# Peptides against a protein of PDB entry 3PUK: the designs that were tried, part 103

Target 1, 227 residues: chain A of PDB entry 3PUK
Amino acid sequence: ERGLKSVVWRKIKTAVFDDCRKEGEWKIMLLDEFTTKLLSSCCKMTDLLEEGITVIENIYKNREPVRQMKALYFISPTPKSVDCFLRDFGSKSEKKYKAAYIYFTDFCPDSLFNKIKASCSKSIRRCKEINISFIPQESQVYTLDVPDAFYYCYSPDPSNASRKEVVMEAMAEQIVTVCATLDENPGVRYKSKPLDNASKLAQLVEKKLEDYYKIDEKGLIKGKTQS

## One batch from the design tools (peptide; made by RFdiffusion4, then SolubleMPNN)

Design b2_p12_8_s3 (from b2_p12_8, 7 letters changed)
Fold by OpenDDE base, seed 2:
Structure b2_p12_8_s3 (fold): chain B 227 residues (1-227), chain A 12 residues (1-12)
Amino acid sequence: as target 1 above (227 residues)
Amino acid sequence: NKKRKEIEKLFS
């Protein structure tokens, strides 16, 4: 009945929009490249209007201040997106918006988090992490946002070995966010090829799933699901 | 869970 897109939208609605909702209040929503794709994949503009979003802005663009309105930042925990946020609130005299609600699509590194706290803490009303780092395509299909994954995974050049590892880690992390979104701890299946990429990725996913489900939101260990 | 509880505590 409910495809992956519906599940993703429901999670965003609960984790983001319901969390910062205030009756009669409109917000400006700031998106980065990933969250633009994410929302485009699972909702319509009319859905966002219903959630109290009056306008969507690209965080990377130079925007005019709207100092009377609060801003909802739904962004990736990357240096690029964080730097753009800091430009909006880095100076008390030049704040772009009245206040900020920040929702990261994944775990925010300590370095970035500390940078935000040090400069903009007084302007922030909410700062939370959600775990959605994938794009839903179909009911059982999703895509990952790992640039150059194909190139590095299939590169025979030994000099790319370190980058290949980084790519594999990123892919594994995003797969775990799919599982978290679906509230599943699946057994990992893969198709073996002459290269051990699939096996390595499977191992990484399994390890990360174990780490993720050591303790859930309720402090309970989640068992493996059969799917 | 991967979420940082400190983030929620500081900005809730």
Scores: peptide ipSAE 0.025, ipTM 0.612, DockQ to the pose 0.610
Fold by OpenDDE base, seed 5:
Structure b2_p12_8_s3 (fold): chain B 227 residues (1-227), chain A 12 residues (1-12)
Amino acid sequence: as target 1 above (227 residues)
Amino acid sequence: NKKRKEIEKLFS
């Protein structure tokens, strides 16, 4: 059927570009490391131009102000990305752009959200979470972005047990975003391994899916779909 | 878990 890349692009188009579209208006788009990879995986620069993006900038780099243009921040909800955003709008004298539209790839923690709200709420025209925390590789394959996942999941050191759980939680959350993007609530299948990491991850995914679909984006309860 | 409604209320 339809490739995952096209599904992801359609989701971004609907949730981000259509959401902030203004006729005749061009925006500068700010990306972080993850969203750079994400967009690179599912669209071309020409696609972004068609959506009213004139320039793509790396949020981590120093940039010249373009004070007459609005900025579209498509970023992960991390302290690093948020701090870079705040540098752009934290003070009136340092505002690099006219206004901001912020779209987070996942849930933004309260601490970061409150920091944004307290610092530059007047500069923000839109703030939304869009639930895409994976990279589509091909029609039915995606990859997760969880730092040090391999190290902690396969570490025999008991001292890493706590961090392993954190990593597993992060992976489970990202898998749920895949399901949300595909509008699916699948039965989870896995191959067991000696360390039983797959089983643990599956359980976490199932639990998080249940929690997610108690109240989804449309306020609907979705039953299990075919896996 | 998600703050979509709250975020929209504050920044829409």
Scores: peptide ipSAE 0.023, ipTM 0.605, DockQ to the pose 0.626; fails the geometry check
Fold by OpenDDE base, seed 4:
Structure b2_p12_8_s3 (fold): chain B 227 residues (1-227), chain A 12 residues (1-12)
Amino acid sequence: as target 1 above (227 residues)
Amino acid sequence: NKKRKEIEKLFS
């Protein structure tokens, strides 16, 4: 059996580091909260050095310019992370780095994408979505980055129903990224008691898996790979 | 598929 951590690292290496690699070039890498956890879960600093990263910076923090170096942004497609990027390269401010390579962990909403495009398109050398939105814990275990998931999923208040659905959608999407990363289309099993949350989530996952593999990034249709 | 195909061209 292959370890999830190693698979995730290999995916990141291929999709991110190999994609922007230039011989003899070092980059500053900017991480947000999620990608910090993600990389911490599947690699060491020495691994990043081998991939041409000289230093890691937190995107949320105010940083001094290093204008002679290009920056690799490995970040979540969130308003917070995007806003921090825009402060680094926005039209209203002097750019902190020579240029930017942006790799989003998931689909970047059009609103955020357009905001980036309008503000600093000339500074961007790459902008890709790599579809890794989970933290590998063990070979078959991962965690999701969905704030307040527990609160809304188990809230007895009907007024939270809409937010609960949003949370479940986000969870389902992230679960699908696991499957995509592993190139798997699994059967989904769940325990329904005491609430129907698991059943609902399972349905969402199955639907999203179907949608994903109908028009996946490889143009392939994949059947069930496991039960 | 949730990814954009020609995303880099938008920044050229």
Scores: peptide ipSAE 0.023, ipTM 0.602, DockQ to the pose 0.401
Fold by OpenDDE base, seed 3:
Structure b2_p12_8_s3 (fold): chain B 227 residues (1-227), chain A 12 residues (1-12)
Amino acid sequence: as target 1 above (227 residues)
Amino acid sequence: NKKRKEIEKLFS
């Protein structure tokens, strides 16, 4: 069995680097906070060099234009990251790079997608979703990236119920991306104490797994795998 | 299910 890190790297290599590969071409890669952590967890800088990445830049930072080079954006589908991309290509100012390849770590909301489409579609050579929204730690261990998860999940204030639900949905979605990455459809186990959060999360995960695996890429239903 | 085919079509 391969560790989770190697599986994640293989997925990224296939879905991102192989997809936009051009022989002899170097690209600038733009990362956000999440993808910086993601790549750091599963590869080395030397690996990225082998994939044709010359330099890595933080999408949030002000950057000097390199107009003769294409840019590979490996980013989360968030308003902040998308807005930073749009500043590079979507304004009356000159484009920072020659062209863009965009790979989102998860499903890009329609609102954000439409905003990109309306602003700078002509500058984009690729735009895909790769469905990796977690950080691999060990062979079977990963961490979630959900802001304020602790605060809302354990808040005694009932006024935070709606936010708690949003956080739970986000966590469930990220867990499903792990299963998808590993090509698994497992049963869900949890501990119910001290609160019912684990039970609720389990139910959300199961529902999302069912939706994800209704039909696979070959038109077949994927059954349950070993837990 | 999660991968949007419209995105691939638009930017292929």
Scores: peptide ipSAE 0.027, ipTM 0.608, DockQ to the pose 0.551

Design b2_p12_8_s4 (from b2_p12_8, 8 letters changed)
Fold by OpenDDE base, seed 4:
Structure b2_p12_8_s4 (fold): chain B 227 residues (1-227), chain A 12 residues (1-12)
Amino acid sequence: as target 1 above (227 residues)
Amino acid sequence: NKRRKEIEKLFS
């Protein structure tokens, strides 16, 4: 059994780098906050060079145009990242790169997708969702990228209920990406405490797992692989 | 929705 880091890297290599590979072509890669952390957790710059990446850039920062090179955007499907992309390729913006390959770490909401489509569809060579929304820490451990998760999950203030639900949803989504990455459909277990956070999260995960495998790319329905 | 998909199909 291989460690989670190696599995994640292999998935990224297959889903992203192999997908947009062109012989002799170098690309600039644009990363956001999450994907920077993600790649840093499972690869080195030398690995990226081997995959045809000449330079990595922070999507949030102003960058000089390199109009002769194509750009690989490996980013989260967030308004912030998408807006930065649109500044690079938007119809009202000067194109910074020759073309774009976009790989979202998770499902891109229709609103964001439509915004991209309306402004710069011709600049996009590839656009995929690859479902990696977690950071591998060790062989069997990962972390989630959910801002203020602890605060909202354990807040006794009922005014935070809506945000708590959002956080729970985000956590569940990211857990499912781990399962998807590992091709696992676990039987979710939890310990009940005074707060029903664990139960709620478990329910969300189970539901999302069911949905994922039921309507996944391959149309596969898997039973529980782990109890 | 956790499906891996090619979204570029929607750009046509």
Scores: peptide ipSAE 0.040, ipTM 0.726, DockQ to the pose 0.311
Fold by OpenDDE base, seed 5:
Structure b2_p12_8_s4 (fold): chain B 227 residues (1-227), chain A 12 residues (1-12)
Amino acid sequence: as target 1 above (227 residues)
Amino acid sequence: NKRRKEIEKLFS
């Protein structure tokens, strides 16, 4: 396959599975709502088995302890997902798994990171932030996950202006993760609408792209690529 | 990357 789904899978394989791979070791993988959709969009269960995942569990559900197994948490950096993780490892007597590998789909805020550090640091073997906060639909199409984006972007109520800006920023951030995943720094193109939403989003994307590549994972300043 | 280095240090 030569499309966005394949690129996303390759990145997850490299950034997550290869990163925590141990010969002969099986792990339980914990997913949240977003990462469930993400993995479902770009891989099969057989692919995960090949990567040493024996079972997939929903992080939000009550689960029986498997204390002899290490757990791979592939989750969003949200309070809900982090709290579920903390419940799994917050108590010495009730640790659900042997140890944890944590891979966040995006930047984890310092507040959440510090909370993890304070309570579960001894249980964590690896903590990494990857940069995939979108769902690949087809070779050239992806879906953003921004709650209430439609509502605020199209709201005629001036009182929603601040929320609209927050939503636009979140959308821009996720678009940047797509570019990062594809290793692209494109010229941003958009179609004008009756509202200036597209233009505003484009400006935010361009700004965030610049910021990202100034301090990207490789520490390289990447020039503009073809759009 | 400073952030990555910090994360690695914390959980190394």
Scores: peptide ipSAE 0.037, ipTM 0.729, DockQ to the pose 0.481
Fold by OpenDDE base, seed 3:
Structure b2_p12_8_s4 (fold): chain B 227 residues (1-227), chain A 12 residues (1-12)
Amino acid sequence: as target 1 above (227 residues)
Amino acid sequence: NKRRKEIEKLFS
């Protein structure tokens, strides 16, 4: 059995680096906060060099143009990251790079996708959505990245109920990406006490797993795996 | 994946 880190790296290599590989070509890779943590958790700089990455840059920082090189954007589908991308290729400013390959770590909302399409589609050579929205820690351990999860899940204020639901949805989505990465459709188990948060999360995960495998790339319905 | 195919078509 391969550890979770190895599985994640193999998936990124296949879905991102192999997808945009061109022999003899080097790219600049742009990362955001999440993807920096993600890659740091499952690879070394040497690995990235082998995949044709000459340098990695933080998408949030001001950067000098390197107009002769293509850029690989491996970023989360957030307004902040997308806005930074748009600043690099928008019509109002000179393009920072020769062209862009963009890979989102999850589904990109239509609003953001349309914004990109409307402003800089001619600069994009490839755009794909992969499904890795977690940080692998150990062979069977991962970390979710959902802002304010603790605050809303344990808030006694009933006015936060709607925000709690949003947080639960985000957590469930990230758990499903783990299952997708491992190609598993497990039965979900939980401890519900003292609050019902775990039960609610479990139900969301099960529903999202069903939806994911019903519309998977092969059009197959994957049965429940033994957990 | 339908979404993937659509994106590939738009940026091919």
Scores: peptide ipSAE 0.037, ipTM 0.705, DockQ to the pose 0.535
Fold by OpenDDE base, seed 1:
Structure b2_p12_8_s4 (fold): chain B 227 residues (1-227), chain A 12 residues (1-12)
Amino acid sequence: as target 1 above (227 residues)
Amino acid sequence: NKRRKEIEKLFS
């Protein structure tokens, strides 16, 4: 069985690279903090070269224009990453690249999407959302990218209860992307002690899994996979 | 998938 890293790479290859690939064309790829970690976890630079990527750049850094090349933006749907993209294409005089292909790692909020559309729609050749918001570590292990998750989930301060709920929602969403990537609808198991965090998270995951598969393209609710 | 189609229409 192929490990989680291989599955993630295959999904990225199909959803991103195969989608925008043109024979004989090289692209510059722009990454943010999360997608840098994601690609580093599941591929090598040689793999990216084979997919037509000539160079990787950090979207947050100042970059020299390469006006004759197209750019592939593989980024998270955050205000910071979107703002950096807008600086590259926000005006005709400031265009750093010939055109843009944008692939978001998760659902892009309408506010951010509308901001992009209003500013630089003519420069965008593709814009897609892919559901990969986790980092594969081993064959059966992944990590979540939720800032300060430990702090809020284990905080003894009752004033952090609302923030704890927000963090758990974010974690649940990322876990669902793992299941979607693996094409699974598993039964959720958890350890309840010493806090009820695991139980609450499990309930959120189950609910979100149901919602995800109800909206699936085939309109079919996938049954629970055998454990 | 519905949203993907909508996004593609916006930039097509």
Scores: peptide ipSAE 0.042, ipTM 0.741, DockQ to the pose 0.428; fails the geometry check

## One batch from the design tools (peptide; made by RFdiffusion4, then SolubleMPNN)

Design b2_p13_3_s1 (from b2_p13_3, 5 letters changed)
Fold by OpenDDE base, seed 2:
Structure b2_p13_3_s1 (fold): chain B 227 residues (1-227), chain A 13 residues (1-13)
Amino acid sequence: as target 1 above (227 residues)
Amino acid sequence: SLSRRKEVEEFFS
């Protein structure tokens, strides 16, 4: 039984740190709200130092330029995080850092991607989507980062139906990232409640799993595993 | 999707 935290760390190490590592080079790492929680859950500062990170900065905060250092952006593909990145590199004279490596925790929408390409392409040395959108808690336990999930999922107000669907989609997507990280395609099981939320979420997860494993690096379909 | 990832990597590599 492999601990989820260790699996997540290995994934990040391989997908992010090993990908942009240069011998003897130190980078500043920029984190947002989610990635701060993510890294805090699966590593220590000493681990990051070993990976060539000298300083961790909050992307939302006003920061002084360190123009001689390259920056590693490990962020969520949200308008807020992307806007903060763009502020760092939007002006040639006001670039905060020497160059940027961007690693998104999930799929970056085309609108945001195009915005980055249009304004900061010359400053970007690497851009990847690593597909980790959950927080590991213990060996096989994780939490999701879906704002107001509880409120909308259990809202009796019909006017919240649309938002409830959006929340469930987000939850399903994050669950799929867990499966992807663990390299599993499990059968989905749930405990029924008076509401059909669990059933709906299960269906969404199953659908998204199918979509995810239809396309892998080798064009293979991964068989279902036990959950 | 993985195809999207490849496109992003190719663009900025």
Scores: peptide ipSAE 0.027, ipTM 0.548, DockQ to the pose 0.594
Fold by OpenDDE base, seed 5:
Formats: sequence, C-alpha cells, structure tokens
Structure b2_p13_3_s1 (fold): chain B 227 residues (1-227), chain A 13 residues (1-13)
Amino acid sequence: as target 1 above (227 residues)
Amino acid sequence: SLSRRKEVEEFFS
C-alpha cells in the first residue's frame, strides 16, 4: 500500500526495528505520548510482536524492572521523555532494563543529548534520531502535534509574537519530517488569509526543507518535487 | 535534523 500510514510504518520498521534487531531477542518498548499515537496510527500490536517487541510500556508511568531484557525507547526528544529515560538508567545498581536502544522522533537538542551522554552512556547500545514527528491520518492526511499552536497562531495579543514564532518553527519542522518521510521536496503552496500565518509558515517550511536536504542522510540535494 | 546521526551512533556503538 502507498498510503501515508504504510509509508510511516515502513520508515519506522527500517529506521528503528531493523536497526536494533537481534535474532531471537525480545525487547520491551517504551513509548511516550506522541509515539503512542504515532504507532497506534500505523500499526497493530501484532506488527510489533513480529518486530520482536514483547511488551509496550508507557515511559511516563512507574514500571517494574525487567533487568534481563533490553529496552527500546522510541520517544520524542523532550525533557519529559528524556527525564523518564534517565530515571530508568540513572542508577547503576537499579537499572530498569539490561540496556537501551534510543530512537528519537526528531533532532535531540544538545542539552538533552549531553545529559544522556553524561549519565547513561554505558547503558545505551544505540542512539539515533529519526525524522517522524507527525501523525498519519489517511493516505494523504497528517496531523501536527504542536502544543498551543491554535492559541498562539491566532492570538491577537502582540505579546505572544515570540511564542507564535516558536510554534510556527515547530510546525515547520514537523512538516519537513513529513516531506522527509515521503522523500519529497515539494513546492510549498498555501492559501493566504488576512493573517500572514500561512505565508510565514510556508517560508519556514521552504527554508527548513532546503536545510534538510543540504544535510540529509545521503548528503544529496534534491530538487523540487510536486507539492 | 539527522546531521548528527553518524556521530551519535558512533558514540554509543
């Protein structure tokens, strides 16, 4: 199938599950709020079982140690998720799991990365950044997950201008992850409204697309594709 | 966003 859901699943399978797969090995997978929604949108538990995942756990919840099993963390690069990970492996004597494979859905800020590196490096077998920060809905539909996006984008309060910019940056980044997942560099189109939000977002997306393909995984510069 | 992938992988491999 060529639907967005199947594309996303294939991307996750290749970038995450195939990357850390070991024959005969089962892992516990830790998910956060976003990745729970993400996986729920594009796969079933049976699919995860086929990929060697025995149990899915919520990273935010208290969990009993399973020290004999390795853990696959598929999480967003947020302080909350990272802190939960650090709690699992921060104690040398009371690690929750045998080892960790970490796959971030997006770029992990250096500050968070450094925290991980400083405290848990010996427990980590893999640490990768993938580029999926959207939720597939239908074959050609996706949703963004940016907190308070609606509020700030449509806020008449000029004091929210800086926050609005941050939100738009986050939205643009997520749109780029869609393009990356689909291996596309589209011409960005938008419908202008009285507010310049769409235009500004489009510009941000175009800029980030250019930046992405300049430093993409293959080091290739891809020309414009159909939008 | 993936520019550091190789470096990160190398560090934790």
Scores: peptide ipSAE 0.029, ipTM 0.554, DockQ to the pose 0.626
Fold by OpenDDE base, seed 1:
Structure b2_p13_3_s1 (fold): chain B 227 residues (1-227), chain A 13 residues (1-13)
Amino acid sequence: as target 1 above (227 residues)
Amino acid sequence: SLSRRKEVEEFFS
């Protein structure tokens, strides 16, 4: 009954929790705005306890140091989230936790990686990208998290054309992460709208799917999946 | 975007 939610949870369990699990060890998990929504959509607190998470905290809030515990950061690759992480580990005297495991929900820009490496590389035990940038809502339904997407996509102002393209790129990227999560390479279908946004988005998705599966983890080209 | 797990691990090792 929870088709997409279950798949997303299984991927997170394998990519994040199983990756950093140590028997008998508890971790503090730090979440940002997006990952809070993501985990809330596909798991319960009891599930997280079973995965060795003792407490969940918001990365944006001031937190008391727990210097003997390791921290699991499950965050989006944004300047805001990265800056909060750097505050936790950026100085020797201000380290809040024993060590850090970092899992990004999507591609992290090299500029942010370099900033992290320059400041606190010695404190990081793991750093991985897991490519989940959507919220599962139903068995076959998901929602995208693209700021101001509605405003720019439906703006009648021609001056917003460039911004509209940026938004569509972000949406297409998130759709591709859904396909990757489901191990699907579907034919893209769309319903036309007055501004033809769906057609442009479909083209972007097709292109990104092609690029993704050409250089996937197995180095193989995946054929089209029947819809 | 493609995952860079292996590259990222090497980067911070």
Scores: peptide ipSAE 0.026, ipTM 0.542, DockQ to the pose 0.442; fails the geometry check
Fold by OpenDDE base, seed 3:
Structure b2_p13_3_s1 (fold): chain B 227 residues (1-227), chain A 13 residues (1-13)
Amino acid sequence: as target 1 above (227 residues)
Amino acid sequence: SLSRRKEVEEFFS
C-alpha cells in the first residue's frame, strides 16, 4: 500500500510536470503559501530538479525578471495569488518571464478565470485545475488549509454567519479533493457537538462528492466505499 | 471544476 504523500506526488508529477515537460527545457516555478507547504510535504528539491525546475520563487515576493525562461505557476485559485500572477504578465506591467503555465490546486472561480483571460491570455501556454487542496501529513492523515476556520465555525456572532458558510464550503471542497486523489467515495461520518457544524460539513461533502463523480470526464458514478 | 478542464485547455492551447 502506497502512502498518501507518494500518491499526491505522483498526481502532481502527472498532472503538472509531465503536462508541461519539454526535453532539455528548464522552468522557474512559482509557488504560493499553500503549494509551498504541499510540495514540501511530498517531495524533495532533487525531485523538482528531475522534473526540470531550476529554481523556486515565492509568488508573493517582488522578483527580478528572467525573460528568457518560461514560468510554471503552481498556485491556489485565490485573489492574492492570481493578482501576483497578473503583476507578472498583466497589461499594466512588463512580462517577467517568457511564458506561463498555470496549474491551480482547485477550481478557479469564473471571476478570477475571466480576469486572467482578459489580461494575460496571450502569455499563457497552459491552464489547468488539478484538484489537490490538502496537505498530506501521515500515510492516511491530511490537513486542510482554511484560514480562520476555527474562529468562524465556532463564533456565536450572527454577523459571521456568511463567512462561516464560506469556510465550510472551502473545507468541504478540500475534503472532496482528497477523495478524488485517492479515488474514493466514502460515506461521511461525524461526531455530534452542540453546534451543527459537523452535520452541515458532512452534508456539503456528500453533495460535492456526488457532483464530482457525476461531472467526471470518465462519466462514472462510484458507489460508496469504506474510508 | 473537472467539467471545465477541456475548455480551459482549449483556450490556452
Scores: peptide ipSAE 0.025, ipTM 0.547, DockQ to the pose 0.596

